# Peptides against a protein of PDB entry 2N1D: the designs that were tried, part 82

Target 1, 169 residues: chain A of PDB entry 2N1D
Amino acid sequence: EVKVKIPEELKPWLVDDWDLITRQKQLFYLPAKKNVDSILEDYANYKKSRGNTDNKEYAVNEVVAGIKEYFNVMLGTQLLYKFERPQYAEILADHPDAPMSQVYGAPHLLRLFVRIGAMLAYTPLDEKSLALLLNYLHDFLKYLAKNSATLFSASDYEVAPPEYHRKAV

## One batch from the design tools (peptide; made by RFdiffusion4, then SolubleMPNN)

Design b1_p19_2_s4 (from b1_p19_2, 8 letters changed)
Fold by OpenDDE base, seed 4:
Structure b1_p19_2_s4 (fold): chain B 169 residues (1-169), chain A 19 residues (1-19)
Amino acid sequence: as target 1 above (169 residues)
Amino acid sequence: SKIEELTKKIVEILKKAEE
């Protein structure tokens, strides 16, 4: 397994996220007020403003695109708690042509980085290549940590209605 | 896999960026 280091600042949030969904039976409000696409765009612009070289800027853009694709591939099958599955099904029905990066937000994006390590382990990368990729992923995570106050909030969750509970696991 | 393909693509780009 490849270890993706989650910033210490964000680890408590992962617990809170889990608790909100699994124990408190709440749901993240969808579509997200600030979706994954927007977060990634902000990050890219942030990196651009830091005066990166053309090559580095290109690399960041590719990482952003990659993260987006990772998310869109993994969201439905690997990033949801059981309680969220009915919501996801409803989202698919209501937004059949929308990538999930346009629907979901920061909490689910963060969950990606909890799971991505195991997925990366299936890719035969040399140590240097893996480290290089991880550095970029960690840089993005650092960005999330720096902006955690605006990206992660329990107020973005809502108590699931009784009708939902009947459908949920 | 999709993840593997993406990863390989990204890594190649990142390597070039380090040059």
Scores: peptide ipSAE 0.531, ipTM 0.926, DockQ to the pose 0.765
Fold by OpenDDE base, seed 3:
Structure b1_p19_2_s4 (fold): chain B 169 residues (1-169), chain A 19 residues (1-19)
Amino acid sequence: as target 1 above (169 residues)
Amino acid sequence: SKIEELTKKIVEILKKAEE
């Protein structure tokens, strides 16, 4: 298994996220006030402002594009708790062609990094290539941790209405 | 695999960036 290390600062959030959805029966408000696209754009701009070389800037942009695509591929099948499935179905019905990176936000993006390691294990990468990729992914996670106070908040969740609860269980 | 394809693409780009 490929291990993607989640910053310790973000691990409590994963627990809170799980608790909000699974135990408190809340839903992340969609569309997100700050979606995955925006988060990735901010990261790219942040890296650019740090004065990286053109090649490194290009690499960051491609990693951003890659993370976005990872998210869009995996969100519906890998990143949702059971309770969130009806919400996702509604989003798909209303916006069938919209990438989920424009709908979902930081909590679900963070979930990607919990799951992506297993998916990467299916890709035959040499050790150096894998380490290189992981370095960039970890750098992004470090950015999420640095901005966790603004990216992760229980106030972005709301109690699901009774109608939703009935169809979700 | 879509993930595999994406990963290979990214890795190739990252390798070039390290040169």
Scores: peptide ipSAE 0.542, ipTM 0.928, DockQ to the pose 0.766
Fold by OpenDDE base, seed 5:
Structure b1_p19_2_s4 (fold): chain B 169 residues (1-169), chain A 19 residues (1-19)
Amino acid sequence: as target 1 above (169 residues)
Amino acid sequence: SKIEELTKKIVEILKKAEE
């Protein structure tokens, strides 16, 4: 299996995220105040401001595009807790053609990196290629960790209403 | 799969960028 290392700074958040949703029966506020698209754009701009070469800048842009697509493919099927399913269904009904990267935010984006490793294992890659990809993914995760104070907050969640509980399993 | 296709594409681009 492909191992995507989550920064230690972000591991506690994964637990908090799980607790907020599963135990406290809260929901992440949607649409996100800062969605995945915006986070990725900020990352790309951050990398650009670091004075990277044109080739590296292009590579970062492609990684950003790739992460976005990974997220949009996996969100609905791989990244949601059962309690979040009704909310997702409502989002799909109201915005059937909107990419989920425009709806969801940092917590769900972080969940991607918990799951992506297993998915990448299905793609035959040589060791060098895999390491290269992982380096870029880890660099992005490091960015998330650096900005975790602004990206991850329990205040972005709210208690689900009683009507929602009746829909959720 | 979609993810497999995306991964292959990204890797090829990244490899070229490292040259």
Scores: peptide ipSAE 0.528, ipTM 0.926, DockQ to the pose 0.767
Fold by OpenDDE base, seed 1:
Structure b1_p19_2_s4 (fold): chain B 169 residues (1-169), chain A 19 residues (1-19)
Amino acid sequence: as target 1 above (169 residues)
Amino acid sequence: SKIEELTKKIVEILKKAEE
């Protein structure tokens, strides 16, 4: 398995996210106030402002596009807790053609990096190539950690209504 | 797989960027 290191600052959030949904029976409010697309766009602009060569800027843009696609592929099948499945079904019914990167936000994006390592292990990359990719992914995670105060908040969750509980049982 | 395809594409681009 490929090891994707989550910044220590973000690990407590993963626990809180899990607790909010599985124990407190809350749901992340959808559509997200700040969706995955916007987070990735902000990251790309942040990297641009730091000064990069044309090649490096292009690389960042491709990594952003890649992360977005990873998320859209994995969200429905890999990143949701069981309690969130009725909510996801409702989103699909209402917005069947919308990419989930336009619906979900930072918490679910962070969950991607908990799961992506196992998926990357299926790609026959040499050690240097894998390290290169991981460096970019870790750089993005550092960005999330740096902006964690604005990206992650329990106030973005709400108690699921009684009718939802009936559907989730 | 889709993930594998995406990964290979990204790595190829990243290698060129490091040159």
Scores: peptide ipSAE 0.535, ipTM 0.927, DockQ to the pose 0.767

Design b1_p19_3_s1 (from b1_p19_3, 11 letters changed)
Fold by OpenDDE base, seed 4:
Structure b1_p19_3_s1 (fold): chain B 169 residues (1-169), chain A 19 residues (1-19)
Amino acid sequence: as target 1 above (169 residues)
Amino acid sequence: EKEEIEELLKTLKKIKQAL
């Protein structure tokens, strides 16, 4: 099993996120005030500001691109709770050609890293490649943890309207 | 450093292919 370590600072948030959606029947406000694209861009700039070489910067850019692509592929099928499905359908209708990384934000991005480990287990990666990828993923997660106060907030959620509840399974 | 980048790209490519 491939284990992606979620920083301890973010584990409680995953529970809160789940609670807000599933138990409190709230929805993350969309489009996100700070979308995944923006978060990844900030991360890349952060890494650049730390004095990385051009080669290291290139590597970070590739990691960012990879995370973005993975998120865009996985969001609709793997990262949503059942209660969020109607919202997703509305987003698709309103923004049919927009990548979900431009719509969703930090909470959903974090959910990706909960699922990514299992997905990586089915990917034919050698030990060295897997270790390298995990190091970069963990580095990004550390960044999320460092900025958790600005990236994760219950105030970004809102109570779903009554008409939404009628649509929700 | 170059080797690391090449390995990363290879890894990311494999991940993309698995999606």
Scores: peptide ipSAE 0.029, ipTM 0.635, DockQ to the pose 0.725
Fold by OpenDDE base, seed 3:
Structure b1_p19_3_s1 (fold): chain B 169 residues (1-169), chain A 19 residues (1-19)
Amino acid sequence: as target 1 above (169 residues)
Amino acid sequence: EKEEIEELLKTLKKIKQAL
């Protein structure tokens, strides 16, 4: 099993995220004020500002692109709680061609990294390649943790209206 | 699940090429 370590600072947020949606019946406000695309772009720029070599810069760009694409594929099928499915359906209906990385934000992006470890187990990567990938993933997670105060907030959620409850429950 | 795996593989290939 491939384990992607979530920073301890972000683990409580995952619990809060789950509680807000599943127990408190709230929804993350969509479209996100700061979407996944923006977060990844900020990360890439952050890495560039740290004086990376050209090769490392290229690698960061590919990692960002990969995370984005992976998120867009995984969001609808793997990253949503049951209560969020009607919201997702509405988003798809209203914006069928929009990538979910432009709609969703940090909380859902973080959920990706909870699932990615299991998915990596299906890859035929050698030990060295896997370690290298994990290093980049962990680096990104550390970035999320460093910026957690601005990326994760319960104020980004709202109580679902009664009409939504009838659809979801 | 198959779609997710395929995307992951593509992602990993790109990353590997960049590193």
Scores: peptide ipSAE 0.040, ipTM 0.676, DockQ to the pose 0.068
Fold by OpenDDE base, seed 2:
Structure b1_p19_3_s1 (fold): chain B 169 residues (1-169), chain A 19 residues (1-19)
Amino acid sequence: as target 1 above (169 residues)
Amino acid sequence: EKEEIEELLKTLKKIKQAL
């Protein structure tokens, strides 16, 4: 099993996120005020400002691109709670050509890292390559934790209207 | 360090191909 460790600072948010949607029947407001693309861009710029070499900058960009691709592939099928399915369907209908990384935000991005470990288990990687990738993923998660006050807020959620409940599974 | 980066890129390429 490939284990991606979620920072302790972010674990309570995962619980709050689940509670807001599943128990309180709220929805994350879409499109996100700060989408996944912008979060990843900010991270890349943050790493650049730390004095990375050209090679390190290139590596960070590839990691960012990889995370974005993972997110766009996995969002619809693996990262949504049942209550969020109608909302996702509406997004697809209204924005069929938009990548989900331009629509969703930090909470859903964080959910990716709960699932990414299992997905990596199906990818043939040698021990050294896996360790290197995990280092970058953990580095990104540390960045999310450091900026959690800005990235994660219950105010980004709103109570779903009664008509939505009729559509929700 | 350059060698490590090349290995990372190779790994990421494999991941992208698997998606």
Scores: peptide ipSAE 0.031, ipTM 0.650, DockQ to the pose 0.734
Fold by OpenDDE base, seed 5:
Structure b1_p19_3_s1 (fold): chain B 169 residues (1-169), chain A 19 residues (1-19)
Amino acid sequence: as target 1 above (169 residues)
Amino acid sequence: EKEEIEELLKTLKKIKQAL
């Protein structure tokens, strides 16, 4: 199994996120004020500003593209709690062709990294390739941790209305 | 360094194909 290490700074947020949704019956406000596409773009720009070589810049772009693809594939099937399913169905009905990276935000993106390790286990990778990929994924996670104060907030959630509870059965 | 980047790109391509 491939293990992706989540920064200790972000682990408490995963618990809060779970609690807000499952126990407090709240929903993340959609569409996100800052969606996954925007977060990834900011990360790429951040890396460019660090004075990296042209080759490293290109590699970052590929990593960003890879994360985006993973998110768009995994969101609907792997990253949602049961209580969020009706909301997802509504999003699909309203925006059938929109990638979920344009709708969802940082909390759901972070959930990806909890699951991505198991998914990578299905892809045949040599040790060097896997280590390199993990290094870039961890670098991105460090970026999320550095910007956690602006990316993760309970104020981005709202109590689901009674009408929603009736659908969540 | 160049070799490392090339390997990364190959890896990412393989992952995309597996998705």
Scores: peptide ipSAE 0.029, ipTM 0.632, DockQ to the pose 0.711

Design b1_p19_3_s2 (from b1_p19_3, 9 letters changed)
Fold by OpenDDE base, seed 1:
Structure b1_p19_3_s2 (fold): chain B 169 residues (1-169), chain A 19 residues (1-19)
Amino acid sequence: as target 1 above (169 residues)
Amino acid sequence: EKEEIDLLFETLKKLKEAL
């Protein structure tokens, strides 16, 4: 098993996110005011500002691209709670060609890292390669934790309207 | 240093192929 360690600072947020949607019947406001693309861009710029060499800069860009790709593949099938399905269907209808990294934000991105470990287990990676990747993923998670006050907020959620409840589970 | 970066790129390539 591949274990991706979530920072302790972010674990309470995962619980709050689950509670807001599944118990309080709220929805994350879409499109996100700060989408996954922008979060990854900010991370890349943050890393570049640390005085890395050109090669290290390229590495960060590749990691960002990889995270984005995984998010876009997994969002619809792996990262949504049942209550969010009608909202996702509406997003697909309105924006059929838009990548979900341009629609969703930090909470759903964080959910990716809860699931990504199992997916990595299916990837033919040797121990050294996996360790290297995990180091970068953990570095990104550390960045999310550092900026959690601005990235994660219950105010980004809203109570679903009555008509939504009727078409939801 | 360069060897580590090369390994990362190969790793990411394998990840893309597994998606």
Scores: peptide ipSAE 0.131, ipTM 0.730, DockQ to the pose 0.743
Fold by OpenDDE base, seed 2:
Structure b1_p19_3_s2 (fold): chain B 169 residues (1-169), chain A 19 residues (1-19)
Amino acid sequence: as target 1 above (169 residues)
Amino acid sequence: EKEEIDLLFETLKKLKEAL
C-alpha cells in the first residue's frame, strides 16, 4: 500500500465532513464559494512567491494540473457519498460541460487524497518517481492544512430539504 | 480506474521533465 499521509490537522475534518453528510443529512453548498480551481491557483501562486526556480515552478504547475485532472475524473465515481449523488446528478444536468473543479470545493478535494494512495498502488512507478510525487502531494496537503480555517467550514453545508431526502438514501 | 492510473503516470512524466 502506498501511503499518502493526511496531515493530522485535517483528519478531524474528514470525520466532520462525513458526519455532516451521512448522519446529519446535509449537503455542501454548490457551486462552492471557493472552488478547486481557485484553491489550486492559490497554491501555485503561493509556491511561486517563495522564490522557486523556473524548473520548480514548472513542476508545481504540472502537479496542479494533474491534481485538477484527477479530481475532475474521480469526483463523480469515487469521491461522493451516496447521499450526495442526487445533488451531483442535478449539477451534471444543469451544467453538463462544466468541470467539477469549478463546482466543488476543498472538502471534496481533500477526499481525493484519501483515495489516491490506493490508485498509486496499482501504478507501476519506480521508487524514485513515487517518492517525488508523494513529496509534492504532501506539500500541497500541508498547504491545505495551513489554510484549513478558511477552506473547511461546517457553514458551507446546509440541511437538505425534505424533497431531497426522498431522492437519496 | 485505468484512466485514473494513466493520468497519474502522465503527470509523473511531465513532472520529471521539469526536474
Scores: peptide ipSAE 0.109, ipTM 0.719, DockQ to the pose 0.072
Fold by OpenDDE base, seed 3:
Structure b1_p19_3_s2 (fold): chain B 169 residues (1-169), chain A 19 residues (1-19)
Amino acid sequence: as target 1 above (169 residues)
Amino acid sequence: EKEEIDLLFETLKKLKEAL
């Protein structure tokens, strides 16, 4: 089994995220104040500022692009709790052509990395290729952990209105 | 699921080419 290790600092957030939505019946405010696109851009810029070679910079850009693509594909089908599905449907109706990386933020992006491990297990990757990808994924996760105070906050959630409860439950 | 796997594979290929 391929396991993408989530930093310990972020694991409590995953629990809080789940609790806010599933138990407290709150929703992440959309569109996100800081969307996935901006987070990935900040990461890329951060890596560039650290004195990477041209090849390493290009690699980071490809990783960022890949994460973005993965997020956009998986968000609707793999990353949402049941309670969030009506919200997602509303977003799709209002913005059918907008990539979800421009709508959702850090909490949902973090959920992606909970799922990526399973996807890697089904990918015919050699050991070296897998290690390479994992290194970059873990590097990005470390970046998220480093910036967790600004990226993850319960204040980014709001109590769903009563009419939403009727649609979701 | 297949789409997800394909994207990951493509991403990895691009990454390998960059390094």
Scores: peptide ipSAE 0.119, ipTM 0.728, DockQ to the pose 0.072
Fold by OpenDDE base, seed 5:
Structure b1_p19_3_s2 (fold): chain B 169 residues (1-169), chain A 19 residues (1-19)
Amino acid sequence: as target 1 above (169 residues)
Amino acid sequence: EKEEIDLLFETLKKLKEAL
């Protein structure tokens, strides 16, 4: 098994996120005030400002692109709680061609990293390549933890209206 | 999950070439 370590600072948020949606019947406000695309862009710019080599800069861009694509593929099928399904369906109906990385934000992005380890276990990666990828994924997670105060907030959620509850069957 | 695996593999290949 490939283990992607979630920073300890972010683990409590995963619990809060789950609680807000499944227990308190709240929904993350969409479209996100800061979507996944923006978060990844900020990360890339942050890495660039650290004085990395050209090769490292290119590598970061590839990692960002990969995370984005993986998020867009996985969001609808793997990253949503049951209560969020009607909201997702509404998003698809209103914006059928929009990538979900432009709609969803940090909480859903973080959920990706809970699942990605299992997916990597199915990839025929050599040990060196896997270690390299994991290093970048962990680096990004560290960035999320560093900026967690602005990226993760219960104020980004709101109580679902009664009519939504009727749809959430 | 095949699509997800393909995306990751492609990304990793590019990453290997960059580093």
Scores: peptide ipSAE 0.111, ipTM 0.721, DockQ to the pose 0.072

Design b1_p19_3_s3 (from b1_p19_3, 9 letters changed)
Fold by OpenDDE base, seed 3:
Structure b1_p19_3_s3 (fold): chain B 169 residues (1-169), chain A 19 residues (1-19)
Amino acid sequence: as target 1 above (169 residues)
Amino acid sequence: DEEEIKLLLETLKKLKEAL
């Protein structure tokens, strides 16, 4: 198993995220005010501003692209709680060709890193290659932790209406 | 270093292709 370590300062958010949706029956407001695309772009620009070499900039860009693609593939099938499925279905019906990285935000992006390890395990990678990838993934997670005050907020959620409850699990 | 970056890029390429 490939283990992606979530920063300790972000683990409480995962619990709050779960509680807001599963127990309090709230939904993350969509489309996100700050979507996954913008978060990844900000990260890439942040890394660039730190004076990295061209090669490292290329690496960051590829990591960003990879995270985006994994998010877009996994969001609908692996990152949603049952209560969120009707919301996703509505988004998909209204915008069938829109990448979910343009719709969802930081909380769902963080969920990716809870699941991505298992997906990475499906691809045969040598230890060195995996370690390099994990270093960049962890670097990104550190960035999320550093900016957690602006990326994660319960105010981005809203109570689902009664009509939604009737069609949600 | 450059070799590590190349290895990372190849790894990421493989992962993207596997999606």
Scores: peptide ipSAE 0.274, ipTM 0.834, DockQ to the pose 0.702
Fold by OpenDDE base, seed 1:
Structure b1_p19_3_s3 (fold): chain B 169 residues (1-169), chain A 19 residues (1-19)
Amino acid sequence: as target 1 above (169 residues)
Amino acid sequence: DEEEIKLLLETLKKLKEAL
């Protein structure tokens, strides 16, 4: 298995996210005020502002595109807690053609990096190639940690209404 | 390093193909 290291600053958030959904029976407000597409765009622009070469800028854009694609593929099947399933079904019904990267936000994006390591293990990549990819993934995670105060907040969650609880039974 | 960037791009291509 490929090990993707989550920054220590973000590990407590993963616990809080789990607690809000599973124990407190809250839901992340959708559509997200700041969706995954926006977060990735901000990251790309941040990297550009650091004075990267054209080749490095292109590489960052491709990494962003890759993260987005993985998120959109894995969100519905790998990243949701059971309590979130009715909400996801409603989103699919209301927005059948919208990629989930335009609906969900930072908490669910962070969950991707908990699972992505196992998925990378299925790809026939040599050690050097994996190291290069991991460097960019860790760089992105560092960016999330740096901006955690604005990206992760319990105020983005709300108590699920009674009618939702009936659907989630 | 230009060679490393090329390798990264190839890696990303392989990852997309695996999805």
Scores: peptide ipSAE 0.272, ipTM 0.834, DockQ to the pose 0.731
Fold by OpenDDE base, seed 4:
Structure b1_p19_3_s3 (fold): chain B 169 residues (1-169), chain A 19 residues (1-19)
Amino acid sequence: as target 1 above (169 residues)
Amino acid sequence: DEEEIKLLLETLKKLKEAL
């Protein structure tokens, strides 16, 4: 199994996120105030500002693109708790052509990295390639941790209305 | 360094294809 290390600073958030949704029956406010696209863009710009070479900048951009693609593919099928499925359906109805990276935000993006390790295990990658990828993924996660105060907040969640509860059976 | 970037890009390509 490929283990993607989640920064210790973010592990409690994963628990809080889970609790907010599954136990407190809240929903992350959508569309996100700061969506995944924006987060990834900020990360790329952050890396650029640190004086990376053109080649490294290109690599970061590709990593960002990859993360975005994985997120958009996996969000609906792998990253949602059961309680969130009606909300997702509504989002699809309201925004049929919008990538989910433009709708969802940091909490759901973080969930991707909980799942990505298992997916990497099924990818035929040599040790060196895997290590390189993991380094970049961990670097991004470190960025999320560094900015966790602005990216992760329980105030971005709201109690689902009664009519929603009837849908979420 | 250059080779590492190349390897990374190839890796990402493979991952994309696996989706």
Scores: peptide ipSAE 0.269, ipTM 0.832, DockQ to the pose 0.788
Fold by OpenDDE base, seed 5:
Structure b1_p19_3_s3 (fold): chain B 169 residues (1-169), chain A 19 residues (1-19)
Amino acid sequence: as target 1 above (169 residues)
Amino acid sequence: DEEEIKLLLETLKKLKEAL
C-alpha cells in the first residue's frame, strides 16, 4: 500500500465537500473560477520564487504535469460522486475536447490525492523512486493547505435545480 | 541530489506512460 498523507487542515474540507454534494444536493459551480491548471501554475511559480535550483525547478514542472495528467484521466471515472454525474455529462457534451483540469477546481483536485495512493500501488516503482514522488506530492498538498482559505469555500457550491434532481441517479 | 532529480524525472515519465 502507498500512503499519501492528507494534511489534517484539509481533511475537514473533504467531509464538507462530501456533505455539500451528497446530503445538501449542491453542485460545485462549473467552470471553476480557479481551475486546476491555474492552481498548478501558481504552485510552480511559488516554488520558483523560493530560490530553487534549475534542476529542482524542472522537477517541479514535471510533477505539475504529472498531477494534471492524472487528474484529467481520473476525474470522470474515479473522482465524482453519483450526484455529480449528470453535471459531468453536460460538461462533456458542451466541451468534449476540453481537459477537465480547465473546468474543475480545488475540491476535485484534492479528491485525486485520496485515490492516487491506491493507483501508485499498482505501478512498478522501487522504494526510492516512490519516496521521491511522495515527497513532492506531500509538498504540493502542504501548499494546498497553506492556501486553503482561498481555494476551498462552500460559496463555490449552489443548490441543484429541480430539473437536475429529476435526471440525477 | 542531482541523481535523485534524475530518478524522479524518470519515474514521472514512466507513470505518464502507464496512464
Scores: peptide ipSAE 0.250, ipTM 0.822, DockQ to the pose 0.726

